# Ledger of designs, part 311: peptides against a protein of PDB entry 5Z08

Target 1, 168 residues: chain A of PDB entry 5Z08
Amino acid sequence: RQKDEWAKKTSSLMKQLDWFIGEHLGAMLAAEELGGPVVGELMEIDPDDLSAGFNAHGKLKKATSQPDLDRRQRRIDDIWGPQDEQGQAHKRKRGADEALAASAEMRDLIEQLMNKLVEAGGDNSATYVEIPRESAAARFLVRSKVAMFHPNDARRLRLVDFGRDLDD
Target 2, 222 residues: chain B of PDB entry 5Z08
Amino acid sequence: GLPRLIDAIEEASKIPAKRRQTPIKPTIEKLTTHLYTHGASPDSLLRLADLLTLRNHLDQASLAAITRNLYPSSTVSDEVVLRFIGALGHGQLKPTLALQALFLRWLVMVYHLLENPGVLGQVYGVLFDLLDTAAIRPQLCHLLALVTRRKHVRPFRIQAILTLSRQTGGDPNLTGLLRVFKNYYPEIIVGDATKGRASAFKHPDPQWRQHLDEIQQRRSEA

## One batch from the design tools (peptide; made by RFdiffusion4, then SolubleMPNN)

Design b2_p28_5_s2 (from b2_p28_5, 15 letters changed)
Fold by OpenDDE base, seed 3:
Structure b2_p28_5_s2 (fold): chain B 168 residues (1-168), chain C 222 residues (1-222), chain A 28 residues (1-28)
Amino acid sequence: as target 1 above (168 residues)
Amino acid sequence: as target 2 above (222 residues)
Amino acid sequence: VKEWAEKLKTLEEIHLRLRYAAGHDLAA
């Protein structure tokens, strides 16, 4: 009975977390990776807004403003191709693909961090996950106070040990 | 009535001060006078929480004046509490740290009127992770001292507060919070961090409390 | 039972912090 209630609660919370990552966080992380705003500093980003690109200040390009194409914007435009109808469809698809990739990376990082914490058996030195790059997902986990970088190695992340009890 | 005053302020909040046809200050003064006399209903509190926490064109003096007169006439809902908690911390969309300190002070003063005091316990992690923000730390420690239960006293939080206490040279508010933790787990080794003077977490405004009690009494007689 | 409680607590703290840091409505 009690074990089944805990299992049900855990499953429900995992589904809620997965939904939040996929429906909200993924697009914001993708925007940060593409040189947009830092996650949590600006309003929620629609995946369709990713296709418009960002200026040097991380602001969404409005269709009417010909802002000076900075080097970052040129790189975005080079990545996204010409603004024809086919180019707009390709831009929207790419924005969706980047949001999906960012969502998958965040889910994978959380899973790896949780697994390493369990495997370490209380050894803090064994709790670190090696990351291939400093991604928007990795930075966001640290800013959120969910994870910490190793003090001497920015390629190593560990989960904060939230679960440990003093009654244990 | 209060709803019409809120309507006028909501509309004015969408417009930069330089583009307003009429000054908003007289309407703010009418609002604060009404709040001081009658308090705010749960519905009015929610609308006012949105005005205080969402980025708009209201000036800081007006926002502070509303917050200082934000007397609940009834209870405070979970939604109102969560609006204020979501507005805490650093960010371009968040209120100033000075206004956040007023929100935390308000939450301390109305804590006994929360519909569900447990809501603050659910967001305990958010509040605790803001302890490094010096500008809000005094009020934050006071709120955490009220909210803390046995379930919140965890090894990672003990280590975090001890580290921050060392870094701050023994902030008396952190020492006060550590004493609250020790009340739940007397065996906690706090070392030299508790040798200093601790904050007593006294009520921040006795006059405000007395006036709140008068507003609450009038509701029980109606 | 202990392992399930630790896992649930960890997920609660992760979910809360990610929602807060993203600026998501904590009441939603």
Scores: peptide ipSAE 0.676, ipTM 0.904, DockQ to the pose 0.758
Fold by OpenDDE base, seed 4:
Structure b2_p28_5_s2 (fold): chain B 168 residues (1-168), chain C 222 residues (1-222), chain A 28 residues (1-28)
Amino acid sequence: as target 1 above (168 residues)
Amino acid sequence: as target 2 above (222 residues)
Amino acid sequence: VKEWAEKLKTLEEIHLRLRYAAGHDLAA
């Protein structure tokens, strides 16, 4: 009985978290990755807003030419390409795709962080997830006080141990 | 009445001071006088919370004056509380830290009037993670001292407060909060962090409390 | 049971912090 109640509550909360990531956070993360505003600093961004572009304060900074940034920038340039109706539809689609990708990245990162924390069995050194890059998702997790970078390695991220009890 | 004053201020808040046709100060003074005399209903509190927490064109002095006179005539809803909590921290859309400190002070002073004191416990993590913000720390620690329950005293928070206490040279507010933690878990090793002077978390404004009690008494008689 | 409680607590704290940090209405 108690286990089932905990399972139900956990499932419900996971759904809520997934919804929040997908419906709100993903677009904001995508916007940040695309050189828009930092998540939580200026406004909520929906996928439509992402497709419409950033205001003068959310200038798409010309992302410095890292090759992957160049691909994203080309994707951005392709997203921000000519304002024909087809171009707008492609922009909307690409904005939605970037929001979905950012949502997936955030979900995956949270899952990895949680799994590593469980697997570590109390060994703090084993709780780190290796991240391929400093993403908007990773930065946001740190800024939100959900995760912490390794003090000597910004490619290593760990979840804050929220679940640990003193009665344990 | 109060709703009309709020309406006027809401409209004025949308317009930069230089573009307003009429000075807002007289309306703010009427509002604060009304609040001082009668307090704010739950509905008025919500509207005022929005005015105080949302970025608008009201000047800081006016916002502070409203906050200092924000006497509830009744209870304080979860929504009102959450508006103030959501307004805490850093960000371009957030109120000034000075105003946030006033909000936290207000929450301390009206804590006994919350419809659900548990709402603050639900957002405990948000409050606790703001302890590094020096400008709001005194009032934040006081609020946390009221809100903290056994379930909130976790290893990561103990470590965080100990670390922050060391970094701040033993902030008496952090020491006070750590003593609250120790009340739930006496076995917590706090080292020298508790040997220092701790804040007693006394009521921030006894006169404000007295006046609030007078307003609340009128409600019980009505 | 303990593991589920820890997981739930972790998710609660994550969800809360992400919503707050994103500027989302905490009442929603």
Scores: peptide ipSAE 0.678, ipTM 0.905, DockQ to the pose 0.772
Fold by OpenDDE base, seed 1:
Structure b2_p28_5_s2 (fold): chain B 168 residues (1-168), chain C 222 residues (1-222), chain A 28 residues (1-28)
Amino acid sequence: as target 1 above (168 residues)
Amino acid sequence: as target 2 above (222 residues)
Amino acid sequence: VKEWAEKLKTLEEIHLRLRYAAGHDLAA
């Protein structure tokens, strides 16, 4: 019973995390990789758009019913400048593909970090994951205080040991 | 009434000060006077929290004046709390660190009026990870001292606060927070970090508390 | 049971921090 409840809660939270990465974080990470704003730092609010007011998410209440996805797509499109309709469609597709790639990278990196922490059995030296490059995903995990770079090697990343208890 | 004053300020907040047809200061003064006299309802608190936490064209003095007069007439909802917590930290969209310190001070002073004090425990990680931000650390440590429960005292947090305490030369607020941790786990080895002077986490503003109590008493009589 | 509790705590802390750092509404 208790094990089943913990398993269900864990599964639910994993789904929520996966959803958050895919639906929200991936596009922002992709924008950072493409030379856009750093995740969490630059939601450029056009001063002229302030007149529309802000929603609970700090986003401009533009009267255009376009879903949050379209605004992210517009940011990617804005980074690459105005193109013809075909160019816009191609940019939108590229932006979607980059967002999917960034989402996959973030999920994989979190999984590797969690697995290494479990495998290490309390040995901090064994908790590091080697990253092929300093990605937006890796930088974001560090800025978020989820992970830490090795002090002498920026290619080595470890998860913060959130799970360890003093009652153990 | 208060809603109409908030409406006027919300509209003015969308417009740069140089482009406003009328000065906003008289309306801010009316708002702060009203808040001081009557407090803010839960609905008004939410609207004011949005004005204080979202990037807009209001000046810092006006935002600070509203925050200093943000007396709840009733309870404080989880949503209001989470607006203020979400506004903490570094970033171009975040309020100034000075204003964030006022928000944290406010949360300390209204902690007993939270509809669900557990909401702060749910976002404990966010609060704790901001301890390296010197400008907000005093108020943050005070809030954490109120919020901390046994479940929050973890090895990684103990190590983090010990490291930060060493780096800061033994900040009294961090020493105070370590003592709170030690109350839940007396066996925690804190070394010399707890031998120093600790903050007592006294109420930040006794006059503000007294005035809040007067506003809250009027509600109980209604 | 301990391992599941540790995993859940880890995921909670990750999810919270990522949402916060991304500027996501913590009430959502």
Scores: peptide ipSAE 0.678, ipTM 0.902, DockQ to the pose 0.766
Fold by OpenDDE base, seed 2:
Structure b2_p28_5_s2 (fold): chain B 168 residues (1-168), chain C 222 residues (1-222), chain A 28 residues (1-28)
Amino acid sequence: as target 1 above (168 residues)
Amino acid sequence: as target 2 above (222 residues)
Amino acid sequence: VKEWAEKLKTLEEIHLRLRYAAGHDLAA
C-alpha cells in the first residue's frame, strides 16, 4: 500500500517534470544555446525574436515589442509557446527541434545525476557525472541550485543531496 | 472603489512616467488611503501582487507605498503568496531587492492570515536557496523561522546554513535560523555558529500589526 | 520505501527549483 502510493506520486511528479521541461524549459534553454538571454534572467524573447536571432551581445536583433506587462506565465507562453503562423514554419521547426534537443539533454542529465547519486551509496566523490560540454542545461541546473560543479573541474557535475534525512 | 483605482494604476503602469498625460501620484495616494482604511480583498490583493511583482513603469516609491499599505481585509490566498515568492531573487525582470525585502516583511506580518500556511512549506526550497542574498536575508530568515518544520531540516540545508554562517562572520539572522533547526533536532552539531548573537525574530512593525487587527476585526463584524 | 521517499523528495526539489529559476508561475 505505502509503496504503491509512493510509486504513484513519483510517477505523477515525473510526468509533471517531463511536461515542464518539454513545454516550457526546452525552448528557453535552446534560446540560451543560440546566444539568447540566460534562462530566467530575460523572459522578453518573443519566439519571433528567436527567429530574428541575437546580436553579439545576446540582445535580440529586432526591437522587442513592448514587454507584455501582464502575467509572467502568459509572457513565458507567448514568448516560448508554439507559433501558429505559416511563414515562420521553417524557423519554427528549427526552433522546435532545438527546444526538443535541449529538453532531451535536460531530461538525460537529470536522470544521470539521480542515478549517480544512488550508485555512490553516500560517497560524494562518486556522485559526479561527466558532462561532454558546458551546456545551457548544465549551467541552468547549477544556477537553479539543483546541481554543483566540481570545484576543480567544470566538466564534473553532481546533484544536490536533497533526499538524505537526519532520521536515516 | 478599490477596483477602479487599481484599473487606473494598471493602465498607468504600462506607460513610461514621462509619457503619462496625468501624474499617477494622486491615484497612488488614493489607493494607499483606501488600503489603509479598508484593506484589500483577495481579488484586489492578487491584482496588486501583479502590479508589485511584474516589471512595469511604476516608480519604486509608489511600489513601496502600496506594499506598506497592503493590509488584507480577509485571508491571503496561495496564489498571492506564490506571486510574491516567484518575484524573489536576482533578475532583470524581478523587483528590486529593497522591494523584495518589503514583500518578505509583509509575508511575515500576514503569515497568520494565509489560507494555507503550508504553501510556504511547499516552496521552502526556493526561500532557503536565497539566503546568500544579503539584502533580503534578515526578512527571509524571519519568514523561514516561521515556516520551518521538522521535514525541512535536512543535512544539505544544515551544511548550507553553516557554510553561509562562516562566510558571513556569523550573521545573527542565520544564527537565529540555526537555533530553529536545533529545536527540531537537538542532536544537530552546529558548533560555535549558535553561540553567537541571534536575532529574536520580533514582529517587524507593531503599529502595522495593530492596524491590521483593526481591519480584520471589522471583517468579523460584517 | 525509503528509496522511494528519497526519490520523490529529490524530484520535488528539482521540479520546484527549475520552475522558479525559469520564472514559471509557481501557482501553475
Scores: peptide ipSAE 0.676, ipTM 0.904, DockQ to the pose 0.752

Design b2_p28_5_s3 (from b2_p28_5, 12 letters changed)
Fold by OpenDDE base, seed 5:
Structure b2_p28_5_s3 (fold): chain B 168 residues (1-168), chain C 222 residues (1-222), chain A 28 residues (1-28)
Amino acid sequence: as target 1 above (168 residues)
Amino acid sequence: as target 2 above (222 residues)
Amino acid sequence: TEEWAKKTKELEEIYLRLRYAAGFPLHE
């Protein structure tokens, strides 16, 4: 009975987390990766907003702004293609694809971190996940204090063990 | 450096403003500028927590200015947290309720930097018993919303919030806290009497958060 | 039971911290 209740609650939390990552966090992470605002600075990033690109200050560029000769905007415009109807559709699709990729990366990273924490059996040295790069996902986990980097190796990330602190 | 500024303020805090040979305002401005630029180390945080929480001769504007610029450069110790918690409530030796509200807001904004987040969970009862204090209730409910776990959601506390909500005409912060409780116990009825919009408990100062993140990042690179 | 309880507590904390850090409310 109690095991089944915890299993159900765990499943519910996983679904809620997956939904949150997919519907909200993925687009925010994609925006950060594209040189947009840091996650949590802008609450509502539409995938369409991702397609419009960001200025040097991480602000969404208004579609109506004249071709600002900003190299970063050109690169974004080059990345997102011509502003014709087909180009806008390609931009929107690319923004959605980046949000999906960021969502998948975050889900996978959380899963790996959770699995390593369980497998380590209390050995903190065994809890580290190797990350291929410092992604927006990894940085956000650290800023949120969900994870921490290894003191001497920024390619190693571990989950904060909240379970121990609650049982003491 | 920061320690010398704290030394000067500590000495000045022992003397009534009318008896000071030198105005303290320029030293407070130097301190707040330093804190804004570099943050406070754990040791400096403890000393500043004592200056903010212990009865002294510093003016309320100076204390508020220090509190608004109290960026941790590192972690926040249990001792620092307990100084601020110990300063809450009514009494002649306690800080003003306005300053207590700033302390609670600060604790919300630095919650993720606590060395031991569990310390606030241990003093949960002390915090909860202050909910009747209207002047600090908004920030107190926000802090409790961050701290609340299943172990804290007890029938007597649910009933206490419901009773206080009725007495306050449905304070949105109490309704918000009750919704946080509902996350752990879905059967909790947030009754119709809560005509008020529940507080969302979003981060109270995004600009302060951003500046804190910049200070924290500089430390990881040093 | 203890492992499942630990996992559930961990996931709860992750979810709350990520939501809050992203600027979302602590409750629905």
Scores: peptide ipSAE 0.614, ipTM 0.828, DockQ to the pose 0.290
Fold by OpenDDE base, seed 2:
Structure b2_p28_5_s3 (fold): chain B 168 residues (1-168), chain C 222 residues (1-222), chain A 28 residues (1-28)
Amino acid sequence: as target 1 above (168 residues)
Amino acid sequence: as target 2 above (222 residues)
Amino acid sequence: TEEWAKKTKELEEIYLRLRYAAGFPLHE
């Protein structure tokens, strides 16, 4: 009975987390990856807003032709710059694809971090996940104090073990 | 450096403002500028927590200015947390309620930097018993919303919030705290007395958060 | 049972911290 209650609660939390990642966090992470605002600075980023791109200050570009965009911003503008109706549709699709990719990366990273924490059996040295790059997802987990980097290796990330601190 | 500025303020804090040979304001401004630029180490945080929480002759504006610039450069120890918690409530030796509200706001903003977040869970009862103090209630409810876990959600506390909500005409912070409790126990009826707007408990200062993140990033690169 | 309790507590903390850091309410 108690095991079943915990299993049900875990399943419910996973569904809530997956929904939150897919509906909200993925678009925010995609915006950060594209040089937009850091996650939590701008609420409710629409994929259409992602398609407009961001300036060097992480602010949404208004469709006005400001010529002096930096090289990174030009690449974003080449990807997301105003095009005809077909170009706008391609940009919206790309914004949605980036949000989906960011959502998938965050889900996978959380899953790997959780699995390593369980497998380690209390050995903190075995809890690290190797990350291919410092992504917006990885940075956000660290800023949220959900995860931490290895002190000597920024490619190694581990989950904070909250279970130890909450039972004492 | 920061330790010398703290030394000067500690010495000045022992003397009434009218009897000081030199104004302390320039030293406070140097301290707050340093804190804004570099943050405070754990040792400096402890010393500053004592200056903020112990009875001394520093003016309220200076104490508030220090608190608003109290960026940790690293983690926040249990000892620092307990200094601020011990300063809460009514008493002639305690800080003003306005300053206590700033301390609670600070604890909310640095909650993710605590060495042991569980320390606040251990003093949960002490914090909860202060909910009747209107001047600190908004920040106290926000802190409790962060700290609350299933073990803290007890029938007597649910009833206490419901009673206090009725007495306060449905304070939105109390309603917000009840909604947090409902995440753990869905059967909690946030009754008709909570027809009011609930507080969302969003981060109280996004600019302060951003600046804290910049200070914290510099440490990870060092 | 203890393992499932630990997993549940961990997920709960992850969810709350991510929501809060993203600027979302701590309650539904």
Scores: peptide ipSAE 0.496, ipTM 0.737, DockQ to the pose 0.280
Fold by OpenDDE base, seed 3:
Structure b2_p28_5_s3 (fold): chain B 168 residues (1-168), chain C 222 residues (1-222), chain A 28 residues (1-28)
Amino acid sequence: as target 1 above (168 residues)
Amino acid sequence: as target 2 above (222 residues)
Amino acid sequence: TEEWAKKTKELEEIYLRLRYAAGFPLHE
């Protein structure tokens, strides 16, 4: 009975998490990857401010005079710039594809992190997942304090073990 | 550095404003500027927590200014948390309720930086018993919403919230807290007594969060 | 039972933290 209740609750939580990632978080992560607002920041970003692009720190690039249309700025302009109806449709499709990709990355990363935590059996050294890059997904997991980087290697990420801290 | 600024403020805090040889305001401004730029180490946080929570001769504006700029550069220890929790409630030796509300808001904003989040779960009862204090209730409900787990959702606490909600005319924060309880026990009827809007318990200051994240990021690079 | 309980608690914590960090309410 209790095992079945926990299994049902786990399944329900997984479905809720998957839905949340797909319907909300994926688009926000995609926006951050494209140089948009950091996930959970108030989107009080004026569309005109979005056109100025974002610096490497996720801050709005002050409109510095030199239009060095960095590849990111071109992508932002390609996504947010005033374009004709066809350009807008292409932008929307690209935005949807990026949101799907970000959703998939976040789901996979959470799954890997959870699997490593279970497999490690309490060995903290075995709990690290190797990440190919510092993604918006990885950064968000760290900011939310769901995960943490290895102190000496930013390519290694581990899940925070909440189970130990909550039972005391 | 920050320790020297704290030393100067600690010494000034022992002396009534009228008897100080030098105005403290410039030192407070230097402290708050430093905190905004660099944050506070765990050791500095403890010292500042004592300045904020213990009765001294610092003015309320200075205490509020320090609290608003109390960015941790690292983690927040259990000891720091317990200083702020111990300062809550009614009493002549306790900080003003306005300052207590700022402390609770601070705890909400730094909750993810606690060395042991479980410490708040251990004092859950103490926090819950303060819900009748109207002046701190909004921030207290928000903190409880973050801290609440299945083990805390008890029949007597459900009934206490329902009773207090009726007495307060359906305080949105109490309704919000009851909805958080419902996440653990779906059978909880948030019925007609909660005709009010529920608080969403969103992060209270996104700009403060962003600035905190910048301070925290600099630590990980060092 | 203990393993499933741990997994459930972990998922619950992940879900709550991600929602809150993304600016969503702590309740539905």
Scores: peptide ipSAE 0.570, ipTM 0.797, DockQ to the pose 0.272
Fold by OpenDDE base, seed 4:
Structure b2_p28_5_s3 (fold): chain B 168 residues (1-168), chain C 222 residues (1-222), chain A 28 residues (1-28)
Amino acid sequence: as target 1 above (168 residues)
Amino acid sequence: as target 2 above (222 residues)
Amino acid sequence: TEEWAKKTKELEEIYLRLRYAAGFPLHE
């Protein structure tokens, strides 16, 4: 009974986490990777805003108020010019692809971190996952204090063991 | 450096403002500027926690300014946490309720930097018993929302929140805390207690968080 | 049972911390 309850709870939490990563966090991570805002600065990143790109300060490139005439001409050119629609569609697709990639990376990283924590059997030295790069996902896990870098090697990441500290 | 600024403020804090030879405000401004730029080490945090929580002759504006700039450059020790928790509640030796609310807000904002997050879980009862104190309730509920785990969700606490929620006309922070309890025990009925909105308990200051992250990042690069 | 309890507690903590750090509420 209790085991089944914990298993159900674990499954529910995994589904919630996967949903959260896919629906919200992936796009935010992709924005950070693309030089956008750090995850949690902007609550509402429209995936379409990812296509607009970010300035060197991580702010959405405000479409320079090109004078209303140039906006009309761009709208006319956007309406009549196949290149700009294709360009926008390509940008939107790229933003979606980056969000999917970031979501996958975050899921995989969490899974690896959890697996290593379980496999280590209490040996903290064995809990480290090697990461190929310092991704937005890895950085966010560290900022969230879900994970920690190895003090001497930023390519090694471990999960914070909350399970031990909560039973005391 | 920061230790010398703390030394000067500690010495000044022993003397009533009217008896000080030099105004403390410029030193407070230097301290807050330093804290904003570099943060505070664990040792400096402890000293500042004592300065903020112990009765002294510093004015409330200075204490508030220090608290608003109390960026940890590293972790936050259990001892620092316990200083702030020990400063909560009513009493002649306690800080003002306004300052206590700032301490609770600070604890919320640095919760992820605690060396041992479990320390707040150990004092959960102490925090929970302060929910009747209206002046600190918003920040207290937010802190409790962060700290709450399955072990803390007890029938007597559920009933206490429900009772207090009725007495307060449906304080949204209490409703929010009860919704956090519901994450652990889905069978908890929130709706019958309060027709009011629930507090979401989002991070209280995104700009402060961003600046904290910048300070924390500089430490990892050093 | 203990392993599943630990895993569940870990996932709860991960989920809450990630949501909160991303600016989301602590409750649904």
Scores: peptide ipSAE 0.603, ipTM 0.820, DockQ to the pose 0.301

